# Peptides against a protein of PDB entry 5TUV: the designs that were tried, part 120

Target 1, 107 residues: chain A of PDB entry 5TUV
Amino acid sequence: KEVIDRLRYLKAEIEDLELKERELDQQKLWLQQSIKNVMDDSINNRFSYVTHEDICNCFNGDTLLAIQAPSGTQLEVPIPEMGQNGQKKYQINLKSHSGPIHVLLIN
Target 2, 107 residues: chain B of PDB entry 5TUV
Amino acid sequence: AQECQNLEVERQRRLERIKQKQSQLQELILQQIAFKNLVQRNRHAEQQASRPPPPNSVIHLPFIIVNTSKKTVIDCSISNDKFEYLFNFDNTFEIHDDIEVLKRMGM

## One batch from the design tools (peptide; made by RFdiffusion4, then SolubleMPNN)

Design b2_p20_3_s4 (from b2_p20_3, 10 letters changed)
Fold by OpenDDE base, seed 2:
Structure b2_p20_3_s4 (fold): chain B 107 residues (1-107), chain C 107 residues (1-107), chain A 20 residues (1-20)
Amino acid sequence: as target 1 above (107 residues)
Amino acid sequence: as target 2 above (107 residues)
Amino acid sequence: MLTSSEAGSYRLTHLGLLPV
């Protein structure tokens, strides 16, 4: 009887957890859409930027490249391979389909 | 019983997955808040300055920050329309997206 | 954060840099 009761309890709980998980999935979807809508708003978009100072405050001591690109821009980081000169090559490939890419040297 | 144990394992798996999804949802909420705070900050700053920032002084979202050593040699090839960029580095680099930057900014 | 060793394809989105 105890085992049967435990099985019944577990099955019921799992059912509740399934509902909870679906709820969270839906909430995530809605929130993602909300974020997109907020960011795409004309007024918000106008003010959606950071400054050189902002970046410098977040990072120091290294060379910093700021790369602004349209949403949807593809970024490829190939597997580092040995170059012809015996030096490893590290690469970033960017491809935008909707607009130009802008690069700023911050530091 | 084995069936009971199997359900207990499944229950635990679902609980952990739900926990992860809850955490991810919280992160999205924080991202939205950070963005709104950024917009508010910039609006206020421009009001105080009575002018928008110079075009090349700010980095518009979305963006990424590439961080590499001061000694790293960077070569860049750009397409005519600036839709395609190829960066070559002779050393390792790190890439940070705008979400992480906003976090570091304390937004 | 991505490092130069984390090879892959990514996409810039309103949610940051996401794997393709």
Scores: peptide ipSAE 0.650, ipTM 0.911, DockQ to the pose 0.864
Fold by OpenDDE base, seed 5:
Structure b2_p20_3_s4 (fold): chain B 107 residues (1-107), chain C 107 residues (1-107), chain A 20 residues (1-20)
Amino acid sequence: as target 1 above (107 residues)
Amino acid sequence: as target 2 above (107 residues)
Amino acid sequence: MLTSSEAGSYRLTHLGLLPV
């Protein structure tokens, strides 16, 4: 009786939520593709940059490396391990498959 | 009764996933807006200056910023084709992607 | 933001740095 009605209600709501979730998934995919298209546009690509000043304004007091790499570049951050001298080693491994990587020292 | 409780748990789970997906979608929208604003800013700036910025003064997207202490010793090994980089740090570092940088820039 | 202690594999994309 009451339990049956509650079950029916919950099942119906869950179905609606499933539809909503699928809608969001589709929207996400669409937007991701849209962003890619916008960034790949020749005019937009020409102006797709930040300046040294921009970076300096965002960060203070530290050494800053700007690393420009092609989309798809792989980045590995290994688990920090103790070196031979008892010092922890912190590493970044970058591997590009489509073009060279460019590194700029900002500060 | 137990089935009703199970469905309520499932309902809540789905609601949480939807909430997360909505948040992710909003972030993507903001990313696209930020990018468009960046492009517009740069176009306007170049128009005012009547010339593009020097190539070495800008960082093209996509990029990452590595932030570390001024005292950090950084060693870099580079492949001949510059497709592979190995960075070694004697101290901790932070990596910020271009999305975060654009946010910090107020784009 | 990714720190040196957050070991893992990532990929630079048009959507920023994403975990693999």
Scores: peptide ipSAE 0.657, ipTM 0.914, DockQ to the pose 0.872
Fold by OpenDDE base, seed 1:
Structure b2_p20_3_s4 (fold): chain B 107 residues (1-107), chain C 107 residues (1-107), chain A 20 residues (1-20)
Amino acid sequence: as target 1 above (107 residues)
Amino acid sequence: as target 2 above (107 residues)
Amino acid sequence: MLTSSEAGSYRLTHLGLLPV
């Protein structure tokens, strides 16, 4: 029957899609590792920086803080809540385990 | 017949996941290209200047940019080893990672 | 982009800022 043929076709296609999805997953993992290796390379690491001018060209009109921190640094943004004076508090918590954090005021 | 419809829904779901994964893969490729372009730019710039940039004049990857109003009052608490930072803002802020910055730079 | 209202835990990685 037509239904049986359609079922067979759909099942076969889904199987092919599963293979394709696994292929993409492997490619993603490979590329992620490649990016890490490229960034960890000594020469690339030496030149892996942006300037104050670069940042200023990307943003305008507001206060800009640049926070450089080692890979793996944890960042927490708590739920905003009222302070003692009734003013809403906004926070950023940073914790590094492998090196110091460096903060620059851009403007 | 109902089984056919169920499989067609599953097929479509898988197709959408594959599409999303393909898009994510392309983003990773662009990230790697952007980083390599950044490195090349900086290498060339330092060759022209015949010296590296002064310390504290550049922002090394990885980093984040915090953007807030000029009127925002920012307080920070820092640990002795500079491994921990607590930022307090009296108003809202935005955080942008280095990947977004490189995109904005046109790398 | 992450806003002050998007409460959560994140980690700075070679792939940018990612949720924990």
Scores: peptide ipSAE 0.654, ipTM 0.913, DockQ to the pose 0.866
Fold by OpenDDE base, seed 3:
Structure b2_p20_3_s4 (fold): chain B 107 residues (1-107), chain C 107 residues (1-107), chain A 20 residues (1-20)
Amino acid sequence: as target 1 above (107 residues)
Amino acid sequence: as target 2 above (107 residues)
Amino acid sequence: MLTSSEAGSYRLTHLGLLPV
């Protein structure tokens, strides 16, 4: 009987958790859309940038490439494979469909 | 009862998923805040300077940062319209998106 | 952070770099 009561309680709780999970899913979708709207705003878009200094302050010691591309740009990172010379190949493939890609060497 | 145990496991599983979703939601909120802070910073800076920054001095969102050793040889092939880029590296690299950069900037 | 060993297809979005 105690087990039966526990089962009922657990089932009820799981139902509540399912509702909560769905609520969170909806909130996520709404927030994602909100972020998109905020970023697409003309004024916000005008000021949506970082400086070379900003990047340099975030990273040090290595070569830094900044790649700016339109939203929706595809990025492919192939599985590293051995080249003909026995050297591993590391690649980044970028493809934009809405505008040019810009590359800056930071340091 | 085995059913009770199964439901308890399921309950815990759902609780963990909810926790993860809550965390993800919080991250999105922070992303939005970071972006707004970035915009405000830049807007204020341009007001003080009474001019926008030079076009090649800033990196507009969205962007990625590629980090690799200074010894890494990088080859880049670019399409005529600059819509496609192929980067070849002779060593490993890291890619960081603008979200991570804003976090590192403390936005 | 994405490393050179994490092969895959991604898309640059307003939400950052997301898997496709």
Scores: peptide ipSAE 0.650, ipTM 0.913, DockQ to the pose 0.865

Design b2_p20_4_s1 (from b2_p20_4, 7 letters changed)
Fold by OpenDDE base, seed 1:
Structure b2_p20_4_s1 (fold): chain B 107 residues (1-107), chain C 107 residues (1-107), chain A 20 residues (1-20)
Amino acid sequence: as target 1 above (107 residues)
Amino acid sequence: as target 2 above (107 residues)
Amino acid sequence: MEIIFKTDLPMGKHHLKVTD
């Protein structure tokens, strides 16, 4: 009797959880689309930037490069390999397909 | 019973997935709020300054920040159309995305 | 050349540390 009752309870709970999970999935999709729409808006896009001061406030005395690239730009960071001169190569490869890449030295 | 145990395992799996999805949803909400706050800040600042910022003084989204030691030597190869970049570092570096920057800015 | 990190902007990760 207790086992049967437990089974019935668990099945009902799992059904409720399934509904909740589907709800969250839909909410995520909606929010992702909302964010995309907000960022693609002409007015918002015009003001979607940070300043040198903003970056300096976020980071300390290291060398900082700001790399602005269009959405969809490919970023590749290979495993560091030993170069011909005996120095390990640390690399960043960027390839844009929709517009130019802009680089700023912050400090 | 074994059937009860199987359902309890499934129940627990669903609960964990729901928790993870809730966390991811909260992150997206915060990202959207941060972006909207950034836009609002910049609009207000430009209104007070009565002009947009100089082109090379701001970093437009999306962007990444490369952080490396002051001693690091950085070489950059650029394609003619500026669609392709190759960065070479003689030492280790870190990359931060714009979302992290907005968080650090307190947006 | 093996790639440690490959993505399209915006990054899926908020932070990447390239070490030895």
Scores: peptide ipSAE 0.462, ipTM 0.893, DockQ to the pose 0.319
Fold by OpenDDE base, seed 2:
Structure b2_p20_4_s1 (fold): chain B 107 residues (1-107), chain C 107 residues (1-107), chain A 20 residues (1-20)
Amino acid sequence: as target 1 above (107 residues)
Amino acid sequence: as target 2 above (107 residues)
Amino acid sequence: MEIIFKTDLPMGKHHLKVTD
């Protein structure tokens, strides 16, 4: 009796949760599209930048490289493994398909 | 009883996914707000200066920040069209996306 | 700090798409 009632309750709740999850998925999709639209706007795009000062305020004490790359650029960071000289390989591979990559040394 | 237990596990799984999706949605909202605030800041700044910033003084979105020790040697191979970059570091590095930078900026 | 720039890129790289 109690088990059957519990099963019925759980099934009903799971259905409600499925609806909620779909709602959230849709909201995420809409928001992502909204963000894209805002960023693709010509005026917003014109002002979509940070300064060297902005970056310096966020990070201290290290060499900072700013890599400007178009959306869709591919980024690869392989797992550090031993190289030919017995040293671990620390690498970043970048590949753009829509425009040049620009690198700035911040400090 | 076993079916009840299975459904309870599924229920909990769905609840956790919903919680995660809610958090992700909030993050997206904050990202959009941060971007809008950035644009507004830059528009106001350029209005006051009556000119745009020099092209090499700003980092346009999207971008990433790479930080590493000042002692790190960085070897960079670049394609002729600057569409492909290969960075080699002799030590560890960190990568930060523009979203994280905007967060650190307090946008 | 030392940054060395070269023009020869290796082939056969695997890349992950940057998420905006």
Scores: peptide ipSAE 0.027, ipTM 0.850, DockQ to the pose 0.045
Fold by OpenDDE base, seed 3:
Structure b2_p20_4_s1 (fold): chain B 107 residues (1-107), chain C 107 residues (1-107), chain A 20 residues (1-20)
Amino acid sequence: as target 1 above (107 residues)
Amino acid sequence: as target 2 above (107 residues)
Amino acid sequence: MEIIFKTDLPMGKHHLKVTD
């Protein structure tokens, strides 16, 4: 029966897709680890920076804060809410656990 | 048959999910390439200059960029050890990570 | 206070807009 054959085909294909999805998940994991290893390399780490000019070329017309913080630093952005003076408050909260945070004002 | 239709829907759903994962994987590949290109650029630049850039002229990865209007008033509270930062803005702002910056740089 | 965005650096999200 054509329907039976179609069902067999679909089930087989879905099984193949499940395998493919698992392969992609593993590839993602390995690639993430590879990126981490490359970035943690002493030589690469020494040269893993952008310049003030780089940032200025990427953005224009606004005030820019460049915030360098160690991996694992917590970033929190609360929902803007009314302050004591009736004005909305916009905030960024940063908390590092492994080193100091460095801030550079640009433009 | 209804079962056949259900499996076809599931097949399509899985195909789309796989496509999304493939896209994410490609993004990671591009991130790794961008980082390697950044390192290569900086190594070459320092070789040409025969010295590293001034410490306060560069932003080391990982970092974020906060951009806001030039009229925005920014207040910052900093802990003594510089492990905690609280930024207060009187207006809206945007946050960009280092990956986006590298993309904008054409790395 | 409710938090719109909470993460560890590096950010998983590449861009965040905080609007009214």
Scores: peptide ipSAE 0.468, ipTM 0.893, DockQ to the pose 0.320
Fold by OpenDDE base, seed 5:
Structure b2_p20_4_s1 (fold): chain B 107 residues (1-107), chain C 107 residues (1-107), chain A 20 residues (1-20)
Amino acid sequence: as target 1 above (107 residues)
Amino acid sequence: as target 2 above (107 residues)
Amino acid sequence: MEIIFKTDLPMGKHHLKVTD
């Protein structure tokens, strides 16, 4: 009987948690759509940029590449493996499905 | 007893997922705020300057930043349509999305 | 480690550092 009561309690709690999780999922969906709408607004889109100075202020004096890629672009970073000459390969693979990718050297 | 244990494990799993989703929602809210602040900043800046920035002086969203040592040799293979990029680095690198950049900018 | 991002940009992910 005690076990049965515990089971009932746990099931009820899990049900409540499921409702909460669904609520969060809906909120996430709404917020994501809201962000898209804000970004797609013509006025906002016109001003949706950062400067080279902005980027330089965010990072140290390393080589900085800015990659402008459309939404949905696939980014892949393979596990570094030894090359034919024994040197580790560090790679970035980018694949866009909606438009060209543009790369800028910042510094 | 086994069923009770299974439900307790499930409850804990759901609690962790909910926590993660709550954190993700907070991040999305901050992203939207940061974007709006960016737009406001740029609008104000252009109003003060009475002109838009030079075309090649800004980086339009969305973008990512790749930073690596100045000593790193970077080779890039680009498809004809510029939809696919393969970057080869002889050393390690870091990737930062535009959201992180906005955070670092204090937006 | 291998990391693949297939989501829309902005990705909303933490920065990625490939260390070795």
Scores: peptide ipSAE 0.025, ipTM 0.850, DockQ to the pose 0.304

Design b2_p20_4_s2 (from b2_p20_4, 9 letters changed)
Fold by OpenDDE base, seed 5:
Structure b2_p20_4_s2 (fold): chain B 107 residues (1-107), chain C 107 residues (1-107), chain A 20 residues (1-20)
Amino acid sequence: as target 1 above (107 residues)
Amino acid sequence: as target 2 above (107 residues)
Amino acid sequence: SSIIFKTDLPMGKHRLVVKD
């Protein structure tokens, strides 16, 4: 009987957790759409940028490339493997489907 | 008893997922706030300057930042339509998204 | 310079999507 009661309790709790998880899923979707709407707003879009100074202030002493890629651009960073010449491959592969990619040298 | 144990495991699994989703939701909220703050900053800055920033001085969202050593040699192959990019590095690099940049900027 | 640009790319494998 005690086991049965425990089972009932656990099942009820799991059901509550299921509801909570669904709530969070919906909130995520809503917020993602909200962010999209805010970013797509004409006024916000006009001012949706950072400066070279901003970037330089965020990073030190390295070569900095800014890659302006449209939303949805596919990015691949292969796991470094030995190439045919015995050197590890460090690569970035980009594929855009909605527009050209632009690269800027910051530092 | 075994069923009870199974449900307890399931309960724990769901609790962890909920925790993760809550964290992700908080990050999205912060992203939206950061973006709004960025827009506000830029609007105010342009008002004070009475002009927009020079075109080549800003990086429009979305973007990513690639940073690597100054000694790193970067070979970039670009498609004619600029939809595909292949970067080859002779050493390691880091990638940072625009969200991280906004965080580092304190937005 | 340490950056060399050229054309003609092979098709790559894509795992991630650029966030906006």
Scores: peptide ipSAE 0.030, ipTM 0.855, DockQ to the pose 0.048
Fold by OpenDDE base, seed 2:
Structure b2_p20_4_s2 (fold): chain B 107 residues (1-107), chain C 107 residues (1-107), chain A 20 residues (1-20)
Amino acid sequence: as target 1 above (107 residues)
Amino acid sequence: as target 2 above (107 residues)
Amino acid sequence: SSIIFKTDLPMGKHRLVVKD
């Protein structure tokens, strides 16, 4: 019957899609590890930087801060809420657990 | 049949997830390429200059960029402990990760 | 406009974990 055939077809296709999805998941993990390895390489790490000029060229007319912190540093941006003075709160909270946080004023 | 409809919905859902994962994978590939290009650029630049850049003149990956209007007042303080920082802005701001910066740089 | 830093900010190097 047509319906039965359609069901069989769909089930088979879904099975194939499941395989494809798993393949993509594995590829993602592999690539993420590859990127990590490349970035952790001593030579690459030495040259893994941008300049102030680079940043300025990417952003115009703004105050620019560059923030560096240890791995695992928690960055929180609360949803803006009304403050005590009736002004919305625009905040960034940083919590480092393993080292200092460095902030650079770019311009 | 209801079962057929359910499977068709499932099929479509999986197709969309696969599409999204393919896109994410492509982005990761581009990130890796961008990083490698950055490293190559910096290596070449330092070779030409015959010296590394001053330590405080560059921003080492990973980092984030915060940009806001020149009119924005930024208050930065350490709270609770020496590893916790609070940034207060009197207006809106944007946060950009290093990946986005590299994209804007054309890496 | 101004940027007010009430304390010195030391240096660290690693990816931030964004908290939703």
Scores: peptide ipSAE 0.029, ipTM 0.854, DockQ to the pose 0.045; fails the geometry check
Fold by OpenDDE base, seed 1:
Structure b2_p20_4_s2 (fold): chain B 107 residues (1-107), chain C 107 residues (1-107), chain A 20 residues (1-20)
Amino acid sequence: as target 1 above (107 residues)
Amino acid sequence: as target 2 above (107 residues)
Amino acid sequence: SSIIFKTDLPMGKHRLVVKD
């Protein structure tokens, strides 16, 4: 009796959790679409920028590059390997599919 | 008894997934709020200045920030179609996305 | 300067994706 009751309880709880998980999945999709819509709005897009000062306030003491690229641009950072001169290779590979990439030197 | 154990494992798995999904959802909400705050700030600033900022003084979303030492030598190679970029560094670097920047800005 | 560009750079619009 104890085992049977526990089984029934667990099955019922799992069903409730399944419903909750599906609800969260739908909410995530909705919110992702909402964010996309907000960012794609013409007015919001016009004002969707940060300044050099903003970046400098966030990062100090180093060389800062800002890389602007279209959505979906592939960013690859290979594992550092020894180069021809015996020096480790530190690389960033960018591949855009929908537009040019722009780079700004901040400081 | 074994069936109870199996269901308890499944229950725990679902609970952990739900927790993770709730956290991800909260992060998305914060991202949307940060973006809206950024837009509001920029609109207000341009209204006060009665002019938009110079084109090269701002970084439009989406973007990434590359941070490296001022002593680091950076070599940038661009493909003919300007859709592919290769950055070579003689030392280590850090990459930060625009979401992190907005967080650091307090948006 | 510690930064060497072989060619001039244009502007981009959209979000980056990390490639494995």
Scores: peptide ipSAE 0.028, ipTM 0.855, DockQ to the pose 0.045; fails the geometry check
Fold by OpenDDE base, seed 3:
Structure b2_p20_4_s2 (fold): chain B 107 residues (1-107), chain C 107 residues (1-107), chain A 20 residues (1-20)
Amino acid sequence: as target 1 above (107 residues)
Amino acid sequence: as target 2 above (107 residues)
Amino acid sequence: SSIIFKTDLPMGKHRLVVKD
């Protein structure tokens, strides 16, 4: 019947989709490794920077902090909660394990 | 049949996952392209200037940008080795990664 | 704007994570 045919079709399609999903997963993995290789290249690393002007062109009107943190730096942004004084706490916690963190005030 | 409906739901779920993975893959591709374009731009600029930029004039990847109102008071506590930072804000802030910055730069 | 930098933060021992 139509139901049986539909079931067979759906199962076959799902199998194809599974293959496609695995393909995408592999492609993602390969691309991630490629990006790492490109970024870790000595020449590319030498030129992997932006200027203050670049940042200012991306943002305006507010205070901008640029935090240069080594790869692997741990970032914690707690959910704002009420403090003892009744004011919400807005915090950023940073912990590096591979080098010092550098902070720049852009504007 | 119920089994047919279940498989159709599963099919749709997989299709959505594939769509999401395709989007993520495209983003990674764009990130790689953006980074390569950044490197190319900087190499060209330094060639024209015949010198590298001053160390404090650029922000090396990886970095993050913290955006907050100019009225926001920022209290920053830093460890002696500069491996640990604690930022306290009296108001809300936004965090943007270097990838987003490159996107905004049009890389 | 007011930005105050201090150097009185003790060394942390706990792993930090991104919290949404």
Scores: peptide ipSAE 0.028, ipTM 0.851, DockQ to the pose 0.043

